# Peptides against a protein of PDB entry 4ASU: the designs that were tried, part 307

Target 1, 270 residues: chain A of PDB entry 4ASU
Amino acid sequence: ATLKDITRRLKSIKNIQKITKSMKMVAAAKYARAERELKPARVYGVGSLALYEKADIKTPEDKKKHLIIGVSSDRGLCGAIHSSVAKQMKSEAANLAAAGKEVKIIGVGDKIRSILHRTHSDQFLVTFKEVGRRPPTFGDASVIALELLNSGYEFDEGSIIFNRFRSVISYKTEEKPIFSLDTISSAESMSIYDDIDADVLRNYQEYSLANIIYYSLKESTTSEQSARMTAMDNASKNASEMIDKLTLTFNRTRQAVITKELIEIISGAA
Target 2, 83 residues: chain B of PDB entry 4ASU
Amino acid sequence: FTFASPTQVFFNSANVRQVDVPTQTGAFGILAAHVPTLQVLRPGLVVVHAEDGTTSKYFVSSGSVTVNADSSVQLLAEEAVTL

## One batch from the design tools (peptide; made by RFdiffusion4, then SolubleMPNN)

Design b2_p28_5_s2 (from b2_p28_5, 17 letters changed)
Fold by OpenDDE base, seed 2:
Structure b2_p28_5_s2 (fold): chain B 270 residues (1-270), chain C 83 residues (1-83), chain A 28 residues (1-28)
Amino acid sequence: as target 1 above (270 residues)
Amino acid sequence: as target 2 above (83 residues)
Amino acid sequence: DIVLTEENQKKAQKEFQELLAKQAEAAA
């Protein structure tokens, strides 16, 4: 490679490194906020799931309609965040289909749609966009919950799939159940709650749905920002190593050129 | 007893003597070993009675309250403020 | 596709509250 080529490549990589460092800092700031906001959201969301865990709600096998909600965002450059969710969605959809279930999908974030569109386009009910530009709010969760409730799709059981935050360097794709009103009302384990008015239960389930969605959004956001921060850090380090290598190559090449020029001058061959 | 909003935690698996909650069907007090129930909150006053006899008051918007067979309680309000 | 705008959030919140209110009235 000529000195000019090396210089051009160095400049390009330095620019990339600058961008990745900047993106790392932005992701770090967003992560810090997300992690702070996740603390109460986790208590809130886990609290909402407590009933389902304690009541051990089971869906009868004869029930065929299943909903999958995949939670991610619109934004890339965050490692395997989207692909992990999509992979689990695909696996779950395949397992359910093999069991003779009808599967419908809701995508939260455009990346889910982008990944699954070719293979699962007919199963999508709706995709929610503009996810990840701002921190998710309970209002966002309410929009998603309301759309589901108003969709007219009657499901028996559902799954919400999202990345749960573990640490700054770790997330895990998780699945939580979503139950229809009919499923929850007919569950034998709910007999201890027999004095519950049907309208109350309906309202309760609406809140539960919104709560779980909100929780999933907060976990997903925190995981995503953390993963992006890590990805950008790795990219910056890789760029740094490449810069060092190219700098050495540049220096060697420059010395060789100088030496050649000196020899030409001394020899009179020029 | 867990009491939280989406943005704030007031109690997390705490032991309390009694919690008074405003529900759509009326206000009721949740005591230790209360029968399992599910209720929806109406805007109103939540009063938490601590074991030491102190009381804390909160205003809540909509939400839910769950009393489980294991005596665990989840009070989940969309919005809540300390009074 | 639905865009999660602030306007949509407010609308959804309102509709959600209205739905709950109607249900409460029906229960009463």
Scores: peptide ipSAE 0.054, ipTM 0.861, DockQ to the pose 0.731; fails the geometry check
Fold by OpenDDE base, seed 1:
Parts: C-alpha cells; sequence; structure tokens
Structure b2_p28_5_s2 (fold): chain B 270 residues (1-270), chain C 83 residues (1-83), chain A 28 residues (1-28)
C-alpha cells in the first residue's frame, strides 16, 4: 500500500472511532435513565407475575394455540440483543410445533421481523415498529395488549420473550408465561379464587397482560442500552488497535521509501 | 404487601396490618390472613395501616389487587399518588 | 404493522380504559 493509501485508511478509522465513542456516550446516558426507570417497573411487573407463579397455572395438553411475543427494538448496533430473542423464539416455536401446537408470533420491534420474516412469516400476527426511539411507557404496553385482545386470535397459552437486565455487562433472555382467560379460569389451582366474578377476572387478566408487557419492555430497553454501550466501547477499542497497527505500517513504509531514495542517490541512478 | 405503579414503588414486600382498597365491587379492607381474592381497582382512596399504627393515604386510578393464599398482597395501580 | 407513536399510545390507553369501564358496567 502507498503512503497515501495508508493515510486515507487511518483517517477513515479515526472517524469511525469518533463516531463509536460518541455513540457510547449516548448509549450510556440512555442506559442510566433506563436503569432508573426499570427499578419500579420490575417491582410492578414481578408483582403482576406473582399470581401465575403461585397458582402454577397449567394449560391442558389438548389445547393447541400458543402465542409468542418477542420483545426487542428497531435499533441495531447492540450486540446479540435481537438475535438472542429471535433464537429463543425459534427454539420455542420449534418445540411447540413438535408438540403439535399452533404457534403465532407477535414481534415488538422491527428487528424481530427482520430476523424471522423469511422463516416464520406465516406465523406473524403483527409487528410493532418505532420501538427504541423513546423509553417505553405503560401506554405502549397498552397498545400492544389491546391489539392482542382485539386480534381475534384466541390463544390458550403464550410466552413473552425478552432480555432481562442483570448488569451493565450482562443480560439474559427470559421467558414469562401469558395465559388466556379460559386457561386461568379452568386452572385447578385457581379454585381458591372461585368466588371471583367472571367479568372481574377478565379485567384482571387484561391488566395483567399490559403489566407484563410493560415490564418486558423496560427490561429489554435497559439490556439493549447497556449492550449498545459495550458494543460501542469494543468498536472504539478495535479502531484504536487498528490505528496503532496502521501507524506502524506507515512509519515502516516511509522509512523504506527514504532508504530507496538514498540508494538511488548514492548509485547515481536518476 | 407490595404496592406499586409502573413508575413508582410505595411498598415492596412490606408487612402491614390492613389495606383498604377501592374496587369495582366496592371498597374492602384486606387484613392479615384474608381469603384469596382477585379484584380490579376503581379510582379512589387506598389506605395503608402499618403495624406501628401509622396510616398512609393514596389516590389510585385503575389497576388490580391480588390476595394470595400465602397472605401476600400485590396492589398494582396504573397511576398512584401519595396524599 | 403498528407504529408505536405517542398518539397511538394515548389512543390505545384511552380505548383500553374504556373497555375496562364497559366491562365493569356490564358486571354491575
Amino acid sequence: as target 1 above (270 residues)
Amino acid sequence: as target 2 above (83 residues)
Amino acid sequence: DIVLTEENQKKAQKEFQELLAKQAEAAA
């Protein structure tokens, strides 16, 4: 490579490094906010799931309709955030299909659709877009819940798959159950709640759905921002290493050119 | 006893004496060892009676309340404010 | 596909609350 080529490449990589550093700072700010907002959301969401954990609700084997809600965003450059969710969705869908279940999918965020469209397009009910530009709100969760309720798809059981935040350097893809009203009402473990009016139970379940979705969005957002921060840091470090390597190459090439010129002068070769 | 909104936690696994909640079927008090129940909240006043005799008041919008067999209670309001 | 706009969010929240209110009235 000529000195000119090396210089051009150095300039390009330095620009990339500046961009990745800037993106890291932006992600860090968004992460800090997301983490603060996750604290109450986690208490709220875990509280909503408490019934299902305690009641150990089981879906009868003869019921075949299963819903998978995958939660991510529209935004890239965040490592394995989207692929982890999609991978678990694929695994779950395959397992359910092998068990003779009908599987339908809801994608929260365009990235889920982008990954799964070719292989699972027929299973998608709906995809929600413009996820990740702003922090998710309970209103966003309500939109998703309402759409599900109005879809006319009468699932028996469902799974919501999302990245749970552990730390700035760690997330885990998790699955939480979603149950239909019929499944809850027919569960043996719910017998201790028998005096509950059917309309009350329906309303309760609708809130529960929105609550769980909201929780998943908050976990996902926090995980995504932390992962993006890490990804941009890694990119910046990689750029730095490449700059150092190219700088050394430049210096060596420059010395070689000088040496050649000196030899030409000494030899009288014009 | 857990009492939270999506954006704020008021009680997290706390021990309380009694919680008065506004439900669609009417207001009722949740005491220790209350029978398991599920209810939907109506807009109204929540009153939390602590073991030490202190009372806290909150206004809540819609939401849910769960009383489990293990006497745990989850009060989840869409919106809640301290009064 | 559904776009999660602020407007859609507010609309859905309202519709959700209205749905719950109707259900409550029917149960009463």
Scores: peptide ipSAE 0.083, ipTM 0.856, DockQ to the pose 0.764; fails the geometry check
Fold by OpenDDE base, seed 4:
Structure b2_p28_5_s2 (fold): chain B 270 residues (1-270), chain C 83 residues (1-83), chain A 28 residues (1-28)
Amino acid sequence: as target 1 above (270 residues)
Amino acid sequence: as target 2 above (83 residues)
Amino acid sequence: DIVLTEENQKKAQKEFQELLAKQAEAAA
């Protein structure tokens, strides 16, 4: 490679490094906000799941319709965030299909659809887009919940799959159950709850759905921003290493050129 | 007793004496060992009576309340403000 | 495909609240 070629590459990589550093800082700021907002959201969301955990709600085996909600975003450059969710969705869908269940999918974020389009396009009910530009709100969760309820798809049981935030360097893809009103109302374990009006239970379940979705969005966002921050840091480090290597190559090449020129001068070989 | 909104936590696994909640079926007090129930909140006042005798008042817009068999309570309001 | 816009959020929130209000009125 000529000195000019190396210089051009160096300039390009330096520019990439600047971009990745900038993106890291942006991701860090978004992460810090997301983590702060996750604290109450987690309490709220875990609270909404408490019933299902304590009542040990079981879906009857004869129930065949299963909904998978995959929670991610539209935004890339965040490591394995999207692929992890998609992988678990695929696994769950395959397991459910093997069990003779009908599986439908809702994708939160365009990346889920992008990954699953080839293999699961027929199973998608809807994809929610413009996810990840702004922090998720309870309003967003309400939109998703409302759309699900209005979709006409009467699922018996569902799974919401999302990345749970563990730490700045760790997330885990997890699944939480979503139960239909019919499943909740028919669950034997619910018999201990006082005579609950059907309308009350319906409203309760609608809130529960929105609450769980909201929780999943907050977990996902925090995980994503953390992963993006890490990915951009790694990219910046990789760029730095490449800059160092190219700089060494540049210096060696420059020395070789100088040596050649000196030899030409000394030899009189014009 | 857990009382939270999507954006704020008021109580997290706290021990309280009594919680008065406005529900669609009427206001009721949640005491220790209350029978398990599920209710939906209507806009109104939530009053939390702490074990130390302190009383806190909140206005909630909507939400849900769960009383479990283990006496755990989850009060989840869409919006809540301290009064 | 549904786009999560602020407008959609507000609309959904309103519809959700209205739904809840109607249910509350029906229960009363």
Scores: peptide ipSAE 0.085, ipTM 0.862, DockQ to the pose 0.658; fails the geometry check
Fold by OpenDDE base, seed 3:
Structure b2_p28_5_s2 (fold): chain B 270 residues (1-270), chain C 83 residues (1-83), chain A 28 residues (1-28)
Amino acid sequence: as target 1 above (270 residues)
Amino acid sequence: as target 2 above (83 residues)
Amino acid sequence: DIVLTEENQKKAQKEFQELLAKQAEAAA
């Protein structure tokens, strides 16, 4: 490689490093906001799930329709965030299919569809796009919930799969249940809840759906921003190492060129 | 007793004496050892009576309330403000 | 495919509230 080639490559890598450092800072700012907004969202979301945990709602085995909601975003460069959710979705879909259940999929974020399109395209009901450009709001969750309710797909049980935030260096892909109105109304464990009006229960379930979706979006966003920050840090370090290596190569090549020129002068071969 | 909106937590696993909630069927008072129930909130006044006798008032837009068999209560409002 | 725009958010919030209102009216 000529000195010019090495210099051009050095310039390119230095520019990439500037971009990755900038992206790291942006991710850090978004992470800090997401973490603050996750605190109340977690209390709210966990509160919504309390009924399902306490009532131990079981879906009868004869029920065949299952919904999987995968939660991620449209944005890349965040490590295994999307692939972890997709992997869990695939595993769940395979297990349900093996049990003779019908599986439909909703993707929150375009990356889920991109990963699953080749193998599961026929199972997708809808994909929500432009996820991750702004912090998720309860309005976003309401849009998703409303679309699901209006889809006409009469699922018996569902699963929402998302990355739960643990720390700046750790997330875990988790699954939370979603139940249809019919499943909840028919559950024996619900008998302890006295005089629940059917209309009340319906409205309650609509809120519950929006609540868990909102919670999942907040967990996912926080996990994503932390993972992106880490990924950009790693990319910046890798670029630094490559710059060091190329700088050494440049210096060695420069010395060789000088030596060659001196030999050519001495030998008269110029 | 847990009382939260998507953006704010008012009570998190707190012990309270009584919570008055506005429901579609009317005002509902949640006391200790209340029977398990599910209700939907209408826009209105929530009143929390603490064990120390302190009373706090909130306005809620909509939401849900759950009373469980273990006496835990989840009040989840779409929007809530302290009065 | 559904795009999560601010307009869609406002519309969905309105529709969600309307749905809840209709359900409340049907229950009354």
Scores: peptide ipSAE 0.083, ipTM 0.860, DockQ to the pose 0.701; fails the geometry check

Design b2_p28_5_s3 (from b2_p28_5, 15 letters changed)
Fold by OpenDDE base, seed 3:
Structure b2_p28_5_s3 (fold): chain B 270 residues (1-270), chain C 83 residues (1-83), chain A 28 residues (1-28)
Amino acid sequence: as target 1 above (270 residues)
Amino acid sequence: as target 2 above (83 residues)
Amino acid sequence: DIVLTEENQKEALEKLREKLAEAAAAAA
């Protein structure tokens, strides 16, 4: 490569490094906020899930309609955040299909739709977009919950799949259950809960759905920002290494050019 | 006893003597070993009676309360403020 | 496809509050 070619490449990589460093800083700021907001959201969300764990709600085997809600965002450059959720969605969908169940999918964030479009397009009910530009709110969760409730799709059981935040360097893709009103009302384990009005139970479940979705969004966002920060840091380091290598190559090439020119002058072959 | 909103935690797995919640039927007092139940909250006053005798008051906009068989209680409010 | 907007959030929150209020009133 000529000195000109190497110089052009160096400039290009340096520009990329500037971009990745900037993105790292933005991700770091968003991560700090997300982590702070996740603390109460986790207590709130885990509290909402406590009933299902303690009552051991089970869906009868004869029930066949299952809903999968995948939670991610619209934004890339965050490592395996989206692919991890999609992978688990695929696995669950396959297992449910093998068990003879009908599976429908809701995607939160455009990336889920993008990954699953070719293989699962017929199973999608709806995709929610404009996820990840701003921190998720309880309002966002409410929109998603209400849309599901008003969709007319009568599922028996559902699963919400999202990345749970563990630390700045770790997340885990997890699944939490969603139950229909019919499933929870017919569960034998609910018999210990006395004198529950049907309207109360319905509203309780609708609120619970919003709560769980909100929780999942907060976990997902925190995981995503931490992963993006790591990805951008790695990209910046890789760029730095490439700059160093190209700089060495530039210096060697420059020396060779000078030597060649000197030889041509001395030999009169110029 | 857990009491939280989406943005704030007031109690997290705490031991309390009694919690009064605003329900549709009126004041609902949750004591130790209360029977399992589910209820939706109306806008109103929540009163938490701690074991040490302290009383804390909160206003909630809406939400739910769950009393489980193991005596755990989850009070989840859409919005809540300390009074 | 549904786009999450500030307007949608406001409307959804209002609807959720209304539903909760109605349920609370019915149980009374």
Scores: peptide ipSAE 0.317, ipTM 0.922, DockQ to the pose 0.684; fails the geometry check
Fold by OpenDDE base, seed 1:
Structure b2_p28_5_s3 (fold): chain B 270 residues (1-270), chain C 83 residues (1-83), chain A 28 residues (1-28)
Amino acid sequence: as target 1 above (270 residues)
Amino acid sequence: as target 2 above (83 residues)
Amino acid sequence: DIVLTEENQKEALEKLREKLAEAAAAAA
């Protein structure tokens, strides 16, 4: 490569490094906010899931309809955030299909649809867009919950798949259950609960759905911002290393040119 | 006893004596070792009675309350404010 | 596809509140 070529490449990589550093700072700010907002959301969400954990709700084997909600966002450059969710969705869908279940999918965020469109397009009920530009709210969760309830799809059991935040350097893709009203109402473990009005139970379940979705969104967002921050940091470091390598190459090439010129002068070669 | 909204935690796995919640039938008092139940909250006053005899008051917009067999209670409000 | 907007969020919240309120009214 000529000195000019190396110089051009150096300039390009330096510009990339500036961009990735800037993006890291933006992600860091969003992460800090997300983590702060996740604290109460986690308590709230875990509280909503407590019933299902304690009642050990089970879906009868004869029930065939299963819903998978995948939670991510529309935004890229965050490592394996989207692919991790999609991978688990695929695995779950395959397992359910092998068990003779009908599987339908809801995607939260465009990235889920982008990854699964070719292989699972027929299973999608709906995709929600404009996820990730702003922090998710309980309103967002309510929209998703209501859409599901109004979809007319009478699932027996469902799974919500999302990235749970562990630390700034770690997330884990996990699954939480979603149960239909019928499944909850028919569960033997629910018999210990006092006479619950059917309307009360319905409303309780609808609210619970929104709660769980909200929780998943908050976990997902925090995980995503953390992962993006890490990804941009890694990109910046990689750029730095490349700059160092190219700089060395430049210096060596420059010396070689000088040496050649000196030899030509000394030898009298035109 | 856990009492939270999507954006704020008021109690997290705390021990309380009694929680009064606004339900459809009026004020419902949840005592220690209350029978398992599920209820939906109407807009109204929540009163938490601590073990030390202190009381805290909250206004909630809506939500749910769950009493489990293990005596754990989850009060989840859409919106709640300290009074 | 559904786009999450501030407007539909508000509407959804209101609807959810209404549903919760209806349950409360029916039990009274």
Scores: peptide ipSAE 0.298, ipTM 0.915, DockQ to the pose 0.685; fails the geometry check
Fold by OpenDDE base, seed 2:
Structure b2_p28_5_s3 (fold): chain B 270 residues (1-270), chain C 83 residues (1-83), chain A 28 residues (1-28)
Amino acid sequence: as target 1 above (270 residues)
Amino acid sequence: as target 2 above (83 residues)
Amino acid sequence: DIVLTEENQKEALEKLREKLAEAAAAAA
């Protein structure tokens, strides 16, 4: 490679490094906010899931319709955030299909659809877009919940799949159950909840759905921003290493050129 | 007893003496060992009576309250403010 | 495909609130 070529590559990599550093800073700011907002959201979401855990709601095996909600975003450059969710969705869908169940999918964020479009296009009910530009709100969750409720798809059981935030360096893809009103109302464990009005239970479940979705969005967002920070940091480090290597190569090449020129001068071959 | 909105936590697994919540049938008090129940909240006043005798008041817009068999209570409000 | 907008959020929240209110009224 000529000195010119090396210089060009150096310039390019330095520019990439600047971009990745900038993106890291942006992700860091978003992460800090997301983490703050996740604290109450987690309490809220876990609270909503408490009934299902305490009542040990079980879906009868003869029920065939299963809904999978995958939660991610529209934005890339965050490592395995999207692929992790998609992988678990695929696995769950395959397992359910093998069990003879009908599977439908809702994608939150465009990336899920992008990954699953070829293999699961017929199973998608709806995809929600414009996820990740702004922090998710309870309003966003409500939109998703209402769309599901109004979709006309009468699922028996569902799963919401999202990345749970563990730390700045760790997330875990998790699954939480979504139960239909019929499943909850027919659950034996619910018998201890006497004299619950059917309308109350319906509304309770609708609200709970929104709550769980909201929680999943907050976990997903925090995980994503953290992962993006890490990805950008790694990219910046890789760029730095490449810059160092190319700089050394440049210096060596430069010395070789100088030496050659000196020899030519001394030898009179010029 | 857990009391939270999407953006704020008021109580997290706290021990309280009594919680008064606004339901359709009126305000009812949730005491220790209350029978399991599910309710939806109407806009109104939530009153939390702590074990130390302190009382806190909150206004909630809507939400749900769950009383489980293990006496755990989850009060989840869409919006809540301290009064 | 559904785009999440502020308008959609407001509408959804209102609808959810209405549903909760209706349920509260019916139980009464």
Scores: peptide ipSAE 0.311, ipTM 0.919, DockQ to the pose 0.696; fails the geometry check
Fold by OpenDDE base, seed 4:
Structure b2_p28_5_s3 (fold): chain B 270 residues (1-270), chain C 83 residues (1-83), chain A 28 residues (1-28)
Amino acid sequence: as target 1 above (270 residues)
Amino acid sequence: as target 2 above (83 residues)
Amino acid sequence: DIVLTEENQKEALEKLREKLAEAAAAAA
């Protein structure tokens, strides 16, 4: 490679490094906000899930319709955030299919659809886009919840799959259950709950759905931002290493050129 | 007793004496070891009576309340403000 | 595909609130 080529590559990598560093800072800021907002959201979301955990709601085996909601975003450059969700969605879908269940999929974020489009396109009900540019709100969750409720797909049980935030360096892809009104109302474990009006229960479940989706969005966002921060840091480090290597190569090449020129001068070889 | 909105936590697994919630039938007092129930909240006043005798008042726009068999209570409001 | 917009969010929130309010009123 000529000195010019090396210089060009160096410049390019340095520019990439600047970009990745900048992106890291942006991700860090977004992460900090997301983490702050996750605290109440987690309490809220876990609170919504408490019924299902406490009542140990079971879906009858004869029920066949299962909904999978995959939660991620539209934005890349965040490591395995999207692929982890997609992988678990695939696994869950396969398991459910093997059990004779009908599976439909909702993708929150365009990346889910992008990954699963070829293999699961026929199972998609809807994909929600414009996820990840701004922090998710309860309004976003409400949109998703209402759309699901209005989709006409009467699922018996569902799975919401998202990345749960553990720490700045760790997330875990998890699944939480979503139950239909019929499943909840027919669950034996619900018999202990006193005289619940059907309309009340319906509204309760609709609200709960929104709550759980909101929770999942907040977990996902926090996980994503942390992962992006890490990814950008790694990219910056990799760029740095490459810069160092290329710099050494440049210096060696330059010295060789100089040496050659000196030899030519000394030898009189014009 | 857990009382939270999407953006704010008021109580997290706290022990309280009584929580009054605005339900369809009016004010519903949730005591310790209340029978399991599910309710939706109407806009109105939530009153939390702490074990120390302090009373806190909140206005909620909507939400749900769950009383579980284990006496755990989840009060989830879409919007809530301290009064 | 559905695009999440601020307008959609507001509308959805309002609808959800209305549903909750209606449920509360019906049980009264």
Scores: peptide ipSAE 0.306, ipTM 0.918, DockQ to the pose 0.667; fails the geometry check

